Peptides against a protein of PDB entry 4U39. Designs and how they scored, part 61

Target 1, 302 residues: chain A of PDB entry 4U39
Amino acid sequence: SIKVIGVGGGGNNAVNRMIENEVQGVEYIAVNTDAQALNLSKAEVKMQIGAKLTRGLGAGANPEVGKKAAEESKEQIEEALKGADMVFVTAGMGGGTGTGAAPVIAQIAKDLGALTVGVVTRPFTFEGRKRQLQAAGGISAMKEAVDTLIVIPNDRILEIVDKNTPMLEAFREADNVLRQGVQGISDLIATPGLINLDFADVKTIMSNKGSALMGIGIATGENRAAEAAKKAISSPLLEAAIDGAQGVLMNITGGTNLSLYEVQEAADIVASASDQDVNMIFGSVINENLKDEIVVTVIATG

## One batch from the design tools (peptide; made by RFdiffusion4, then SolubleMPNN)

Design b2_p14_2_s1 (from b2_p14_2, 7 letters changed)
Fold by OpenDDE base, seed 3:
Structure b2_p14_2_s1 (fold): chain B 302 residues (1-302), chain A 14 residues (1-14)
Amino acid sequence: as target 1 above (302 residues)
Amino acid sequence: MKLLYFHSGKNPFK
């Protein structure tokens, strides 16, 4: 089974966005130290952590409280993650619960033998230096606790949105990018397409890879496959070129009109931008909601 | 580059 665990406010918002976008073939778990915020989750499984420590009042933006809350609730986390083949741990870094608890939860998933993938955000620079420093510590702890860690730099989201975009919409876009990172991988396993991958293929490319970068491209019209692929490999979310990556996981998602030619064209573009010796795995997914859109997701590992 | 076309068998986890 595939489990997605949202940790703290940002992780729970991302899980809500996944449920709203009908991401299939995954089980959702919401984790928080704030009982009131947890009640707003759309996840089937809701877990309050650190009930003795926090009394459901949250972590007070302190990562050490988030960490201790997950440690207090270790047995409950183990039971909720038991029997998962793959676990996505999603969180907004820089807060109390997400920053402190996500590494502990990731380690529990890994110790249970699940393929453990972190999908996390760095805070925006405008959230202040304290959040950036807390996020850096949480990201460091996540790197040790996961098989692969996808880090989304929220400041790069500001390069793809309008300059007049309200702060609340910038956070919603961060939640959407977290959704795209999880869905871009989970759909390759759980959703039928023109080219399906098995879990063993995904496990081979993502096991013990450490840090990963994600690029996303969306296009419509004539040459949409080529345009989406070019946008993915040049995505502002890529802090570096995909050149030099040891592994590439690619998802080509389209509507019912997605052709095998378009899938091949997109794959050839990503392959041409990658090292000759790269281990590239690609899959295609059919999503009826995309109609005329193609979405290319590239995850570079190593 | 070996483009691995994996036709997943009936079980997405095997």
Scores: peptide ipSAE 0.005, ipTM 0.393, DockQ to the pose 0.064
Fold by OpenDDE base, seed 2:
Structure b2_p14_2_s1 (fold): chain B 302 residues (1-302), chain A 14 residues (1-14)
Amino acid sequence: as target 1 above (302 residues)
Amino acid sequence: MKLLYFHSGKNPFK
């Protein structure tokens, strides 16, 4: 089974966005120290952590409170994650609950023998230096607790949105990029496509790889596959080129008109941009909601 | 279906 655990406000917003976009084949778990915020989750499983410590009033933007809250609730987290083959831990880093609890939850998932993937955001620079410093500490702790850690630099989202995009829409786009990171992997396993991957293939690419980068490309028209692939490998979300990656996971998602030729063309572009010794796997997914669009997601590990 | 592993720069479709 695949479980997605949203940790704190940002993680729960991302989980809500996943549910709203009907990401299939995954179980959703919402975790928070704030009981009121947790009640707004669309997840079937809602877990309040650190009830004794916080009394449901949240972590006060303190990562140490978030950490202790997850430690207090360890047995409940273990029971919720039990029997998962794969666990996605999603959080907005820089806050109290997400930053502190996500590494603890990730370690619990890993200790249960699940393939543990972190999908987290760095805060925008405008959220201030304190959040950036807290996020750096949380990301470091996540790296040690997961098999693969996808870090989304929120400032790079500002390069893919209009300059006039309201701050609230920039946060929604961060939630959407978190969704794309989870869905880009989960769909390869859970959603039928032209080329299906099994869990063992994903596990081979993602086990004990440490930090990962994600690129996304979307295109339409006759060259949509090639354009989407080129956009993915040159994505502003990539803090480095993929040519140094030891592993690449590629998802090619299209509508019912997605051809095997388009899948091959996109895969060839990503392979050509990767190291010769790279372990690349790719899958194709059919999403009937994508009319003429192709979405290419590239996850570079190592 | 055989997963087409791109091992070592060889396109498995070639």
Scores: peptide ipSAE 0.006, ipTM 0.402, DockQ to the pose 0.153; fails the geometry check
Fold by OpenDDE base, seed 4:
Structure b2_p14_2_s1 (fold): chain B 302 residues (1-302), chain A 14 residues (1-14)
Amino acid sequence: as target 1 above (302 residues)
Amino acid sequence: MKLLYFHSGKNPFK
């Protein structure tokens, strides 16, 4: 089974976005120290952590409170994650709960023997230096606790949105990028397509790889596959070139009109941009909601 | 480069 655990405000917003976009084949768990915020989750499983420590009033933007809250609730987290083959831990780094609790939850998932994937954001620069420093500590702790850590640099979202985009829409786009990171992997296993992967293939690429980068490309029209692939490998979300990656996981998602030719064309572009000795796996997914769009997701590991 | 093509019929967790 695949479980997605959203940790704190940003992680829970991402989980809500996944549910709203009908991401299939996963179980959703919402975790928070704030009981009022947790009530707004759409997840079936809702877990308040650190009830004694915080009294449901949240972590006060303190990562040490988030950490201790997860430690207090260890047994409940273990029971919620038990029997998962794969666990996604999603959080916005820089806050209290997400930054402190996500590494503890990830370690619990890993200790249970699940393939543990972190999908987290760095805060925007405008959120201030304190959040950036807290996020750096949380990302370091996540890297030790997971098999693969995908880090989304929120400042790179500002390169793909209009300059007049309201701050609230920039946060919604961060939630959407977190959704795309989880869905781009989970759909390869859980959603039928033209080319399916098994869990063993994903495990081979993602086990004990440490930090990973994600690129996303979306296109329409006659050359949509090639354009989406080119956008993915040149994505602002890639803090480094895909060249030099030891492993590449690729998802090619389209509507019911997605062809094997388009899948091959997109795969060849990503392969040509990667090292000759790279371990590349790719899958294709059919999503009826995309209609004429193709979405290429690339995850570079190593 | 090993391109691994996998067909749809197997339980993804087996």
Scores: peptide ipSAE 0.006, ipTM 0.421, DockQ to the pose 0.063
Fold by OpenDDE base, seed 5:
Structure b2_p14_2_s1 (fold): chain B 302 residues (1-302), chain A 14 residues (1-14)
Amino acid sequence: as target 1 above (302 residues)
Amino acid sequence: MKLLYFHSGKNPFK
């Protein structure tokens, strides 16, 4: 099974966005130290961690409280994760619960033998230096606790949205990018397409790879596959070029009119931008909700 | 469904 765990406020918002977008073939778990915030989760499984430590009042933006809360609730986390083949741990880094608890939860998933993928955000610069420093510590801890860690630099979202985008919409877009990262991988396993990957292929690319970069491209029209692929490999979300990546996971999602030629064209573009010795795997997904759109998701590992 | 493994340098379409 595939489990998605939202940790803290940002992780729970991302999980809510995944549920609202009907991401299929995954089980959702919401984890928080704040009981009131946890009640707003749409996840089937809701877990309050650190009930003794926090009394449900949250972590007070302290990562050490988030860490200790997850440690207090270790057995409950283990039971919730048991039997998962793959675990996505999603969080907004820089806060208390997400920053502190997500690495602990990820380590628990990894110790259970699940392929453990972190999909986390760095805070926007406007959230302040304290959040950025806390996020850096949490990201470092996540890197050691996961097989692959996808880090979304929220400041780069400002390059893909209108400059007049309200702060709340920028956070919603961060939640959407987290959704796209999870869905871009989970759909390759759980959703039938023109080219299906098995879990073993995904595991080969993502096991013990450490940091990963994600690019997303969306396009329409006659050259939509090529345009989407070019946008993905040049995505502002990529903090570095993919040419140094040891592994590439590519998702090509389209409507019922997605052709094998378009899949090949997109894959060739991504391959041409990658290292010659890159282990690239790609899958194609049919999403009937996509009309003329192609979505290319690239995850570069290594 | 066939995994198109792009193994070592051979474009499977070539």
Scores: peptide ipSAE 0.006, ipTM 0.418, DockQ to the pose 0.165

Design b2_p14_2_s2 (from b2_p14_2, 8 letters changed)
Fold by OpenDDE base, seed 4:
Parts: structure tokens; sequence; C-alpha cells
Structure b2_p14_2_s2 (fold): chain B 302 residues (1-302), chain A 14 residues (1-14)
């Protein structure tokens, strides 16, 4: 089974976005130290952590409180993650609960033998230096606790949105990018397409790989496959070029009109931009909601 | 097709 665990405010917002977008074949778990915020989760499984420590009042933006809250609730986390083959741990880094608890939860998932993938954000620069420093510590702790850690730099989202985009919409876009990171992987396993992958294929690329980068490209029209692939490999979300990656996982998602030719064209573009010795695995997914759009997701590891 | 794997410059479609 695949489980997605959202940790703290940002992680729970991402999980809500996944549920709203009908991401299939995964079980959703919401974790928070704030009981009121946790009640707003759409997840079937809701877990308050650190009830004795925090009394449900949250972590006060302190990562050490988030860490201790997860440690207090270790047995409940173990029971919720038990029997998972794969666990996604999603969080916004820089806060209290997400930054402190996500590494503890990831380690619990890994110790249970699940393929453990972190999908986390760096805070926007406008959230201030304190959040950036807290996020750096949380990301370092996540890297040691996961098989693969996808880090999304929120400041790069500002390069792809309009300059007049309200701050609230920038946070919603961060939630959407977290959704795309999880869905881009989970759909390769759980959703039928023209080219399906199994869990063993994904495990080969993602097991013990450390940090990863994600690129996303979306296009429409006659050259949509090529355009989406080119946008993915040149995505602002990629902090480095994919030619240095040892492994690439690629998802090519389209509507019911997605052709095998378009899948091949997109895969060839990404392969041509990658190192000659790269281990590349790609799958295709059919999503009827995309209609005439193609979405290419690239995850570069190593 | 179940899996397409690209390794060491080998196109999986060839």
Amino acid sequence: as target 1 above (302 residues)
Amino acid sequence: MKLLYYHSGKNPFK
C-alpha cells in the first residue's frame, strides 16, 4: 500500500489539495500538533501528536516542540504506517510541527521497511531568515531519515506566477507543487497508462538516493509532448541541470488522446538532456481531467 | 508495455 502523511500546516494543506484533485491509490494521513487546524483536514486518518506536550495548541513555530511531539506519539505513528510499502512524508519546512515532526515520522516509516520519500518545501524568502534557518535544519534531518528527499524551493514558484499574484495564491501554488511531486510518483504505480511501472521499478530508482530535484512542464497543442518535456527539464524548480543526475524518474501524463508517439517523444527529449550513464525509468498515465494538456514530471536523483 | 528502461544511452524503444 501507498500512504501519504501530511505533517503540520503545509503538509496538511498539500494533502487537502491531493484529495481535492482525486489522487487515486493512496491512503491519506493528516498529522498536526494543532487540534483546530487538524479538524480542517480532509484526510480519513487524522492524528494529533504531542497532546501532552502541546495540549493541542500547536508547536509555537518551534521545531524542537514538533520533534518531541512526534517522539511522544511514536506508537500511534507506527500503527498508522504499519503495512505500508511506500510512505510519502510531505511538509512545509521552516515551521514548528512540519520541520520537527516530519524527520521523526520519516524515520519511523523507514524503520518499518517502507520506501520513504520526503516531499517538502523551502519557505519563501519573505517568510524571513528564522524560517529559512529552521528549514535548513529540518531538511538536513529529513535527508538522513528518508530514501529520497524532494526539496521544492518556494522562491522558484515566484518565477512561474504573475507578479501580481497574491501571497495566499503563492502558498496555494506551493501546495499544488507538493501535490504534483506526490502524484507524479504515485500515479506511476497506482494509475493505469500506456506504460505502467510497478513498485519494484520505483524502489530501484528511489531507494537510498538522498536528495532529489523535481521539474514540471505543462503544454497543449500539436507539439505538446515536446514542449512539456522541454519545460520540465528547464523548470525553475530544478536548482541544478538534470545532466548531473545518476537516476531519473519521469511521468508523462495526458488525457485519453495521449499517444505512444507523444510518450516516446517526451522520453527521448529528457533522455537526450540527461547523462549517458543515467538510470532512467519512465511511465505514462491517463488522466481524463487533463483533456488536451500533457504534464511531464521529472525527478532527478543522485 | 510494462516497463521502459533507459540505461547507458540505450533507447528502450529500439
Scores: peptide ipSAE 0.023, ipTM 0.473, DockQ to the pose 0.174; fails the geometry check
Fold by OpenDDE base, seed 2:
Structure b2_p14_2_s2 (fold): chain B 302 residues (1-302), chain A 14 residues (1-14)
Amino acid sequence: as target 1 above (302 residues)
Amino acid sequence: MKLLYYHSGKNPFK
C-alpha cells in the first residue's frame, strides 16, 4: 500500500490538493498539532499529535514543539503507517509542526520498512530568515530520516508563475507542486499507463538516495512530448542540472491520445540530458482529464 | 510490459 502523510499546515494543504485532484491508489493521512486546522483536512485519517503537549493549539511555529508532539504520538503514527510499502511525507518546511514532526514521522515510516519519500518545500524568501533557518534544520533532519527527499524551492515557483500572481496563489502553486511530486511517483505504481512501473523498480531508484530535485514540464501541440521533456529538464524547480544525478525517475502523463512515440521521444530527451551511467526508469500514465496536454515529471536522485 | 531500464547508454527501445 501507498500512504501519503501530510504534516502540519502546508502538508495538509498539499494533501487536500491531492484529494481534490483525485490522486488515486493512495491512502491519505493528515497530521497536525492544531486541531482546528486538522478538522479542515479532507483526508480519511486525521491524527492530532502532541495533544498533551499542545492541547490542540498548534506548535507556535517552534520545530522543537513539532518534534516533541510527534514523539508523544509515536505509537499512533506507527499504527497509522503499519503495513505501508511506501510512505510519502509531505510538509511545508519552516513552520513548527511540519519542520519538527515530519522528520520523526519519516523515521517511523523507515523503521517500519516502508520506502520513505519526503516531498517538502523550502519557504519563500519573503517569509523571512527565521523560516529559512528553521527549514534548513528540518530539511537536514528529513534527509537522514528518508530514502529520498524531494526539496521544492518555493522561490523558484515565482519563476513559473506570473509576476502579478497574488501571494495566496503562489502558496496554492506550492501545494500543487507538492501534489505533482507525490502524484508523479504514485501514478507510476498505482495508475495504469502505456508503460507501467512496479514498486520494486521505484524502490531501486529511490531507496537510500538522499536528496532529490524535481522538474516539471507541460506542453500542447504536435511537439508536445519533446517540449514537455525539455521544459522538465530545464525546469526552474531544478536547483541543479540532471546530468549530475545518479538516478532519474520520469513520468510521462498524457490524455487518451498519448502515443508510444511521444513517450519514447520524451524519454530520449531526458536520457540525453542525463549522465550515461545514470539509472533511469520511466513510466507513462493516462489521465483522461488531460486533453491535448502532456505533463513530464523528472525526479533526479543522488 | 517490462520496465524499459535505460542503463548505460542503451536505448531501452532498442
Scores: peptide ipSAE 0.021, ipTM 0.469, DockQ to the pose 0.158
Fold by OpenDDE base, seed 3:
Structure b2_p14_2_s2 (fold): chain B 302 residues (1-302), chain A 14 residues (1-14)
Amino acid sequence: as target 1 above (302 residues)
Amino acid sequence: MKLLYYHSGKNPFK
């Protein structure tokens, strides 16, 4: 089974966005130290952590409180994660609960033998230096606790949105990018397409790889496959070129009109931009909610 | 580059 754990406010918002976008074949768990915020989760499983420590009042933006809250609730986390083959841990780094608890939860998942993937955001620069420093510490702890860590730099989201985009919409876009990172992987396993992958293939590419980069491209029209692939490999979310990656996981998602020719064209573009010795796996997914759009997701590991 | 095409069996975890 695949489990997605949203940790703290940002992680829970991302999980809500996944549920709203009908991401299939995954179990959702919402984790928080704030009981009121947790009640707003759409997840089937809701877990309050650190109930004794925090009394449900949250972590006060302190990562050490988030960490201790997860440690207090270790047995509950273990039981919720038991029997998962794959665990996604999603969080917004820089806060109290997400930053402190996500590494503890990730370590618990890994110790249970699940393929453990972190999908986390760095805070926007405008959130201030304190959040950036807290995020850096949380990301460092996540790297040690996961098989693969996808880090989304929120400041790069500002390169793909209008300059007049309200701050609240920029956060919603960060939640959407977290959704795309999880869905781009989970759909390869859980959702039928023209080319399906098994869990063993995904595990081979993602096990013990450390940091990963994600690129996303979306296009429409006659050359949509090629355009989406080119956008993915040149995505602002890629902090480096994919040509240095040891492994590449590619998802080509389209509507019912997605052709094998379009899948091949997109795969050839990403392969041509990658190192010759790279281990590349790719899958295709049919999403009926995509009419004329193709979405290419590239995850570069190693 | 080794392009891998997989046909998933009935159980995607096997």
Scores: peptide ipSAE 0.008, ipTM 0.437, DockQ to the pose 0.063
Fold by OpenDDE base, seed 1:
Structure b2_p14_2_s2 (fold): chain B 302 residues (1-302), chain A 14 residues (1-14)
Amino acid sequence: as target 1 above (302 residues)
Amino acid sequence: MKLLYYHSGKNPFK
């Protein structure tokens, strides 16, 4: 089974966005130290952590409280994650609960033998230096606790949205990018396409790889496959070129009109931009909701 | 069609 665990406010917002977008074949778990915030989760499983420590009042933006809260609730987390083949741990780094608890939860998943993938955000620069420093510490701890850690730099989201985008919409876009990171991987396993991957293939690319970057491209029209692939490899979310990656995971998602030729064209573009010695795997997914759109997701590992 | 695995820079379609 595939489990997605949202940790703290940002992680739970991302999980809500995943549920709203009908991401299939995954089980959702919401984790928080704030009981009121947790009640707003759409996840089937809601877990309050650190109930004794925090009394449900949250972590006070302190990562050490988030860490201790997850440690207090270790047995409950173990039971919720038991039997998962793959666990996504999603969080907004820089806060109390997400920053502190996500590494602990990831380690629990890894110790249970699940392929453990972190999908986390760095805070926007406008959230202040304290959040950036806390996020850096949390990302470092996540890197040690996961098989692969996808880090989304929120400041790069500002390059793909309108300059007049309200602050609340920028956070919603961060939640959407977290969704795209999880869905881009989970759909390769859970959703049939023209080219299916199995869990063993994904595990080969993602196991013990450390940090990863994600690029996304969306296009329509006659050259949509090529355009989507070019946008993905040139994505502002890629803080480094994919040519230095040791592994590449590619998802090519389209509607029912997605052709094998389009899949090949997109894959060839990404392969040509990658190192010759890269371990690249790609899958195709059919999403009937995309109609004429193609979405290319690239995850560069190593 | 199953796995398109790019090993060692070889396009599996080539």
Scores: peptide ipSAE 0.019, ipTM 0.471, DockQ to the pose 0.179

Design b2_p14_2_s3 (from b2_p14_2, 7 letters changed)
Fold by OpenDDE base, seed 5:
Structure b2_p14_2_s3 (fold): chain B 302 residues (1-302), chain A 14 residues (1-14)
Amino acid sequence: as target 1 above (302 residues)
Amino acid sequence: MKLLYFHVGKNPFK
């Protein structure tokens, strides 16, 4: 089974966004130290951690409280993650619960033998230096606790949105990019198809790879596949070029009119931008909600 | 949703 665990406020918002977008074939778990915030989760499984430590009042923006809360609730986390083949741990880094608890939860998933993928955000620079420093510590701890860690730099979202975009919409876009990171991988595994990807092949690309970069491209029109692929490999979310990556995952998602030619064209562009010896997995997904849009998601590992 | 195609391995276009 595939489980997505949202940790703290940002992780729970991302999980809500995944549920709202009907990300299929995954089980959702919401984790928080704040009982009131946790009640707003759309996840079927809701877990309050550190009930003795925090009394449901949250972590007070302290990562050490988030860490201790997850440690207090270790047995509950183990039971919730039991039997998962893959675990996505999603969080907004820089806060108390997400920053402190996500590495502990990731380690629990990994110790259970699940392929453990972190999908996390760096805070915006405007959230202040304290959040950036807390996020850096949490990301470092996540890197040791996961097989692959996708880090989304929220400041790069400001390069892809309108300059007049309200702060609340910039946070919603961060939640959407977290959704795209999880869905781009989970759809390759969990979506039934004519040809199904072997989970062993995903393990080969993602096991013990450390940090990963994510690019997204979206396009419409006659050259939409080529345009979406070019946007993905040049995405502002990529902190480096994909040409040095040891592994690449590519998801090509389109409507019912997605052609084999468009899939091949997009795959060729991403492959041409990658190393000659790169281990690449690519998949094509039909999503009836996209109509004439193509979405290319690229995840570069190693 | 439906998965149509996948490839696994080294870059098939190089």
Scores: peptide ipSAE 0.026, ipTM 0.633, DockQ to the pose 0.806
Fold by OpenDDE base, seed 3:
Structure b2_p14_2_s3 (fold): chain B 302 residues (1-302), chain A 14 residues (1-14)
Amino acid sequence: as target 1 above (302 residues)
Amino acid sequence: MKLLYFHVGKNPFK
């Protein structure tokens, strides 16, 4: 089974966005130290951590409180994660609960033998230096606790959105990018297809790879497949080129009019931008909501 | 480049 755990406010918002976008074949778990915020989760499983420590009043933006809250609730986390083949741990880094608890939860998932993938955000620069420093510590701890860590630099989202985009919409776009990172992988495994991917090969590409990069491209029109692929490999979300990656996961999602030619064209572009010895897994998914859009997600590991 | 797998998936709920 695949489990997605949203940790703290940002992680819970991302999980809500996944549920709203009907991401299939995954179990959703919301984790928080704030009981009021947790009640707003759309997840089936809601877990309050550190109830004795925090009294449900949250972590006060302190990562050490988030860490201790997860440690207090270790047995509950273990039981919720038991029997998962894969665990996505999603969080906004820089806060109290997400920054402190996500590495502890990730370590518990890994110790249970699940393929453990972190999908986390760095805070925007405007959230201030304290959040950036807390995020750096949380990301370092996540890197040790996961098989693969996808880090989304929120400041790079500002390169994709209009300059007049309200701050609240920039946070919603960060939640959407977290959704795309989880869905881009989970759809390759959980979505029934004509050609099924072996989960063992996903494990080979993602196990003990450390930091991973994610690129996203969206396009419409006659050359939409090629344009989406080119946008994905040159995405502002990529902190480096994908040419040195040991492994690549590619998801091509389109409407009911997605052709095998378009899938091949997009795959050839990503392959040509990658190392000749790279292990690539690619998948295509039909999503009727996309109509004329193609979305290419590239995850580079190693 | 070593292409390992090609997955063609359709969301059964859509």
Scores: peptide ipSAE 0.028, ipTM 0.496, DockQ to the pose 0.096
Fold by OpenDDE base, seed 2:
Structure b2_p14_2_s3 (fold): chain B 302 residues (1-302), chain A 14 residues (1-14)
Amino acid sequence: as target 1 above (302 residues)
Amino acid sequence: MKLLYFHVGKNPFK
């Protein structure tokens, strides 16, 4: 089974976005120290952590409170994650709950023998230096607790969106990028394909790989597959080129008109941009909600 | 949904 656990406000917003976009084949768990915020989750499983410590009033933007809240609730987290083959831990780093609790939850998932993938955001620079410093500490702790850690630099989202994009929409785009990171991997496993991936292949690429980078490309028109692939490998979300990556996961999502040729063309571009000895897995998804768009998601590990 | 998955162990293009 695949479980997605959203931790704190940002993680729960991302989980809500995943549910709204009908990301299939995963179980959703919402975790928060704030009981009011947790009630707004669309997840089937809602877990309040640190009820004794916080009384449901949240972590007060303190990562140490978030950490202690997860430690208090360890047994409940273990029971909720039990029997998962894969666990996605999603959070917005820089806050109290997400920054402090996500590493503890990730370690619990890993200790249960699940393939544990972190998908987290760095805060925007405008959220201030304190959030950036807290996020750096939380990301360091996540890196030790997960098999693979995808870090999304929110400032790079501002390079993808229009300059006039309202701050609220920039946060929604961060939630959407978190969704794409989870969905790009979960669709490869959970959605029955013409060729099914063995979960063992995903484990080989993602187990004990440390930090991973994600690139996204979207295009339309006759060369949409090639353009989407080129945009993905040159994505502003990539803090480095994928040419040194030991593993690559690629998802190609298109409408009902997605051709096998377009899938191959996009895969060839990403493979050509990768290391010679790269372990690459790619999947293609038909999303009936996509008209003429192709979305390429690339996750580079190692 | 029809997914096509290809596992490529080593980059076959290199």
Scores: peptide ipSAE 0.027, ipTM 0.595, DockQ to the pose 0.645
Fold by OpenDDE base, seed 1:
Parts: structure tokens; sequence; C-alpha cells
Structure b2_p14_2_s3 (fold): chain B 302 residues (1-302), chain A 14 residues (1-14)
């Protein structure tokens, strides 16, 4: 089974966005130290961690409280993650709960033998230096606890949204980018196709790879496949080029009018931008809701 | 949603 665990406020907002977008074939778990915030989760499984430590009042933006809260609740986390083949740990780094608890939860998933993928955000620069420093420590701890860590730099989201975008919409876009990272992988595994993905092949590309980068491209019109692929490999979310990556995972999602030619064209563009010896997984998914849009997600590992 | 095509391996275009 595939489990998505949202940790703290940002992780739970991302999980809510995943549920709202009908991400299929995954089980959702919401984790928080704040009981009131946890009640707003749409996840089927809601877990309050550190109930003795925090009394449900949250971590006070302290990562050490988030860490200790997850440690207090270790047995409950183990039971909730038991039998998962893959675990996505999603969090907004820089806060108390997400920053402190997400590495502990990721380590628990990894110790259970699940392929453990972190999908986390760096805070916006406007959230202040304290959050950036806390996020750096949490990202370092996540890197040691996961097989693959996708880090989304929120400041790069400001390059893909309108300059007049309200601050609340910038956070919603961060939640959407987290959704796209999880969904881009989970759809390849969880959606039955003509050729099923061997989960062993995903493990080969994602196991013990450390940090990963994600690019997203969206396009419409006659050249939409090529444009979406070019946007994905040139995405502001990519802090480096994909040419040095040891592994690439590509998802090409389109409507019912997605052609095999468009899939091949998009895959060729991404492959041409990658190393010759790269291990590549690519898949195409039909989403009836996309109509004329193509979404290309590229995840570069190694 | 439906998976149409999937490929696993080294870069199939190089």
Amino acid sequence: as target 1 above (302 residues)
Amino acid sequence: MKLLYFHVGKNPFK
C-alpha cells in the first residue's frame, strides 16, 4: 500500500489539497500536535502526537517539541504505517511540528521497510530567518531519514505565479506543488495500466538517493506536450539541471485526447536533457479532468 | 485515471 502522511500545518494543508484533487490509490494520514488544526484535516486517519507533551496546544514553533512529540507517539506511528510499501512524508519545513516530527516519522517508515519519500517545502524568505534556519536543520534530518527527499523552494513558486498573487494564494500554490510531487509518483504506481510499474523499479530509482529536485510544466495547444516537457526541465523549482541526475522519474498526465505521439515527444525531450546513463522511469496517465492540458512532472534523483 | 504507457530502464532515447 501507499501512505501519505502530512505532518504539521503545511503537511496537513498539502494532504487536504491531495484529497480535494482526488489523488487515487493512497491512504491519507494527518499528524499534528495541535488538536484544533488536526480537526480541520480531511484525512481518514487523524493522529495527535505528543498529547502528554503539548496537551494538544501545538509545538510553539519549536522543532525540538515536534521531535519529542513524534518520539512520544512512536508506537502509534508504527501501527499507522505498518504494512506500507511506500510512505510519502509531506511537511512545510520551518515550523515546530513539521520540522521536528517529519524526520522521526520518516525514520519510522524506513525502519518498517517502506520506501520512504520526503516531499517538503523550504519556507518563503518573507517567513523570516528563524524559519529558514529551522527548515535547514529539519531538511538535514529528513535527508538522513528518507530514501529520497524532494525539497521545494517556496521562493521559486513566486517565479511561476502572478506578482499580484496574495500571500494566501502563494501558500495554496505551495500546497499544490506538494500535491503534484506526491501525485506525480503515486499515479505511476497506484494507477493500473496496460503495463504495470514494477515497484522494484521505483525502489531502484528512489532508494537511498538522498536529495531530489522536481520540475513541473503545464501547457495547452498544438505543441502542448513539447512545451510542457520543456517547462518541466526548465522549471524554476529545479535548483540544478537534470543532466547530472542518476535517476529520473517522469509523469506525463493529459486528458482523454492525450496521444502516444505526445507522450513520446515529451519523454524524448526529458531524456535528451538527461544523462546517457540515467536510470529513467516514465509513465503516461489519463486524467479526464485535464481536458486540453498536459502536465509534465520530472523528479531528478542523485 | 488510467496509465497508458510505462517504461523502465536507462534512457531509452540515447
Scores: peptide ipSAE 0.038, ipTM 0.701, DockQ to the pose 0.820

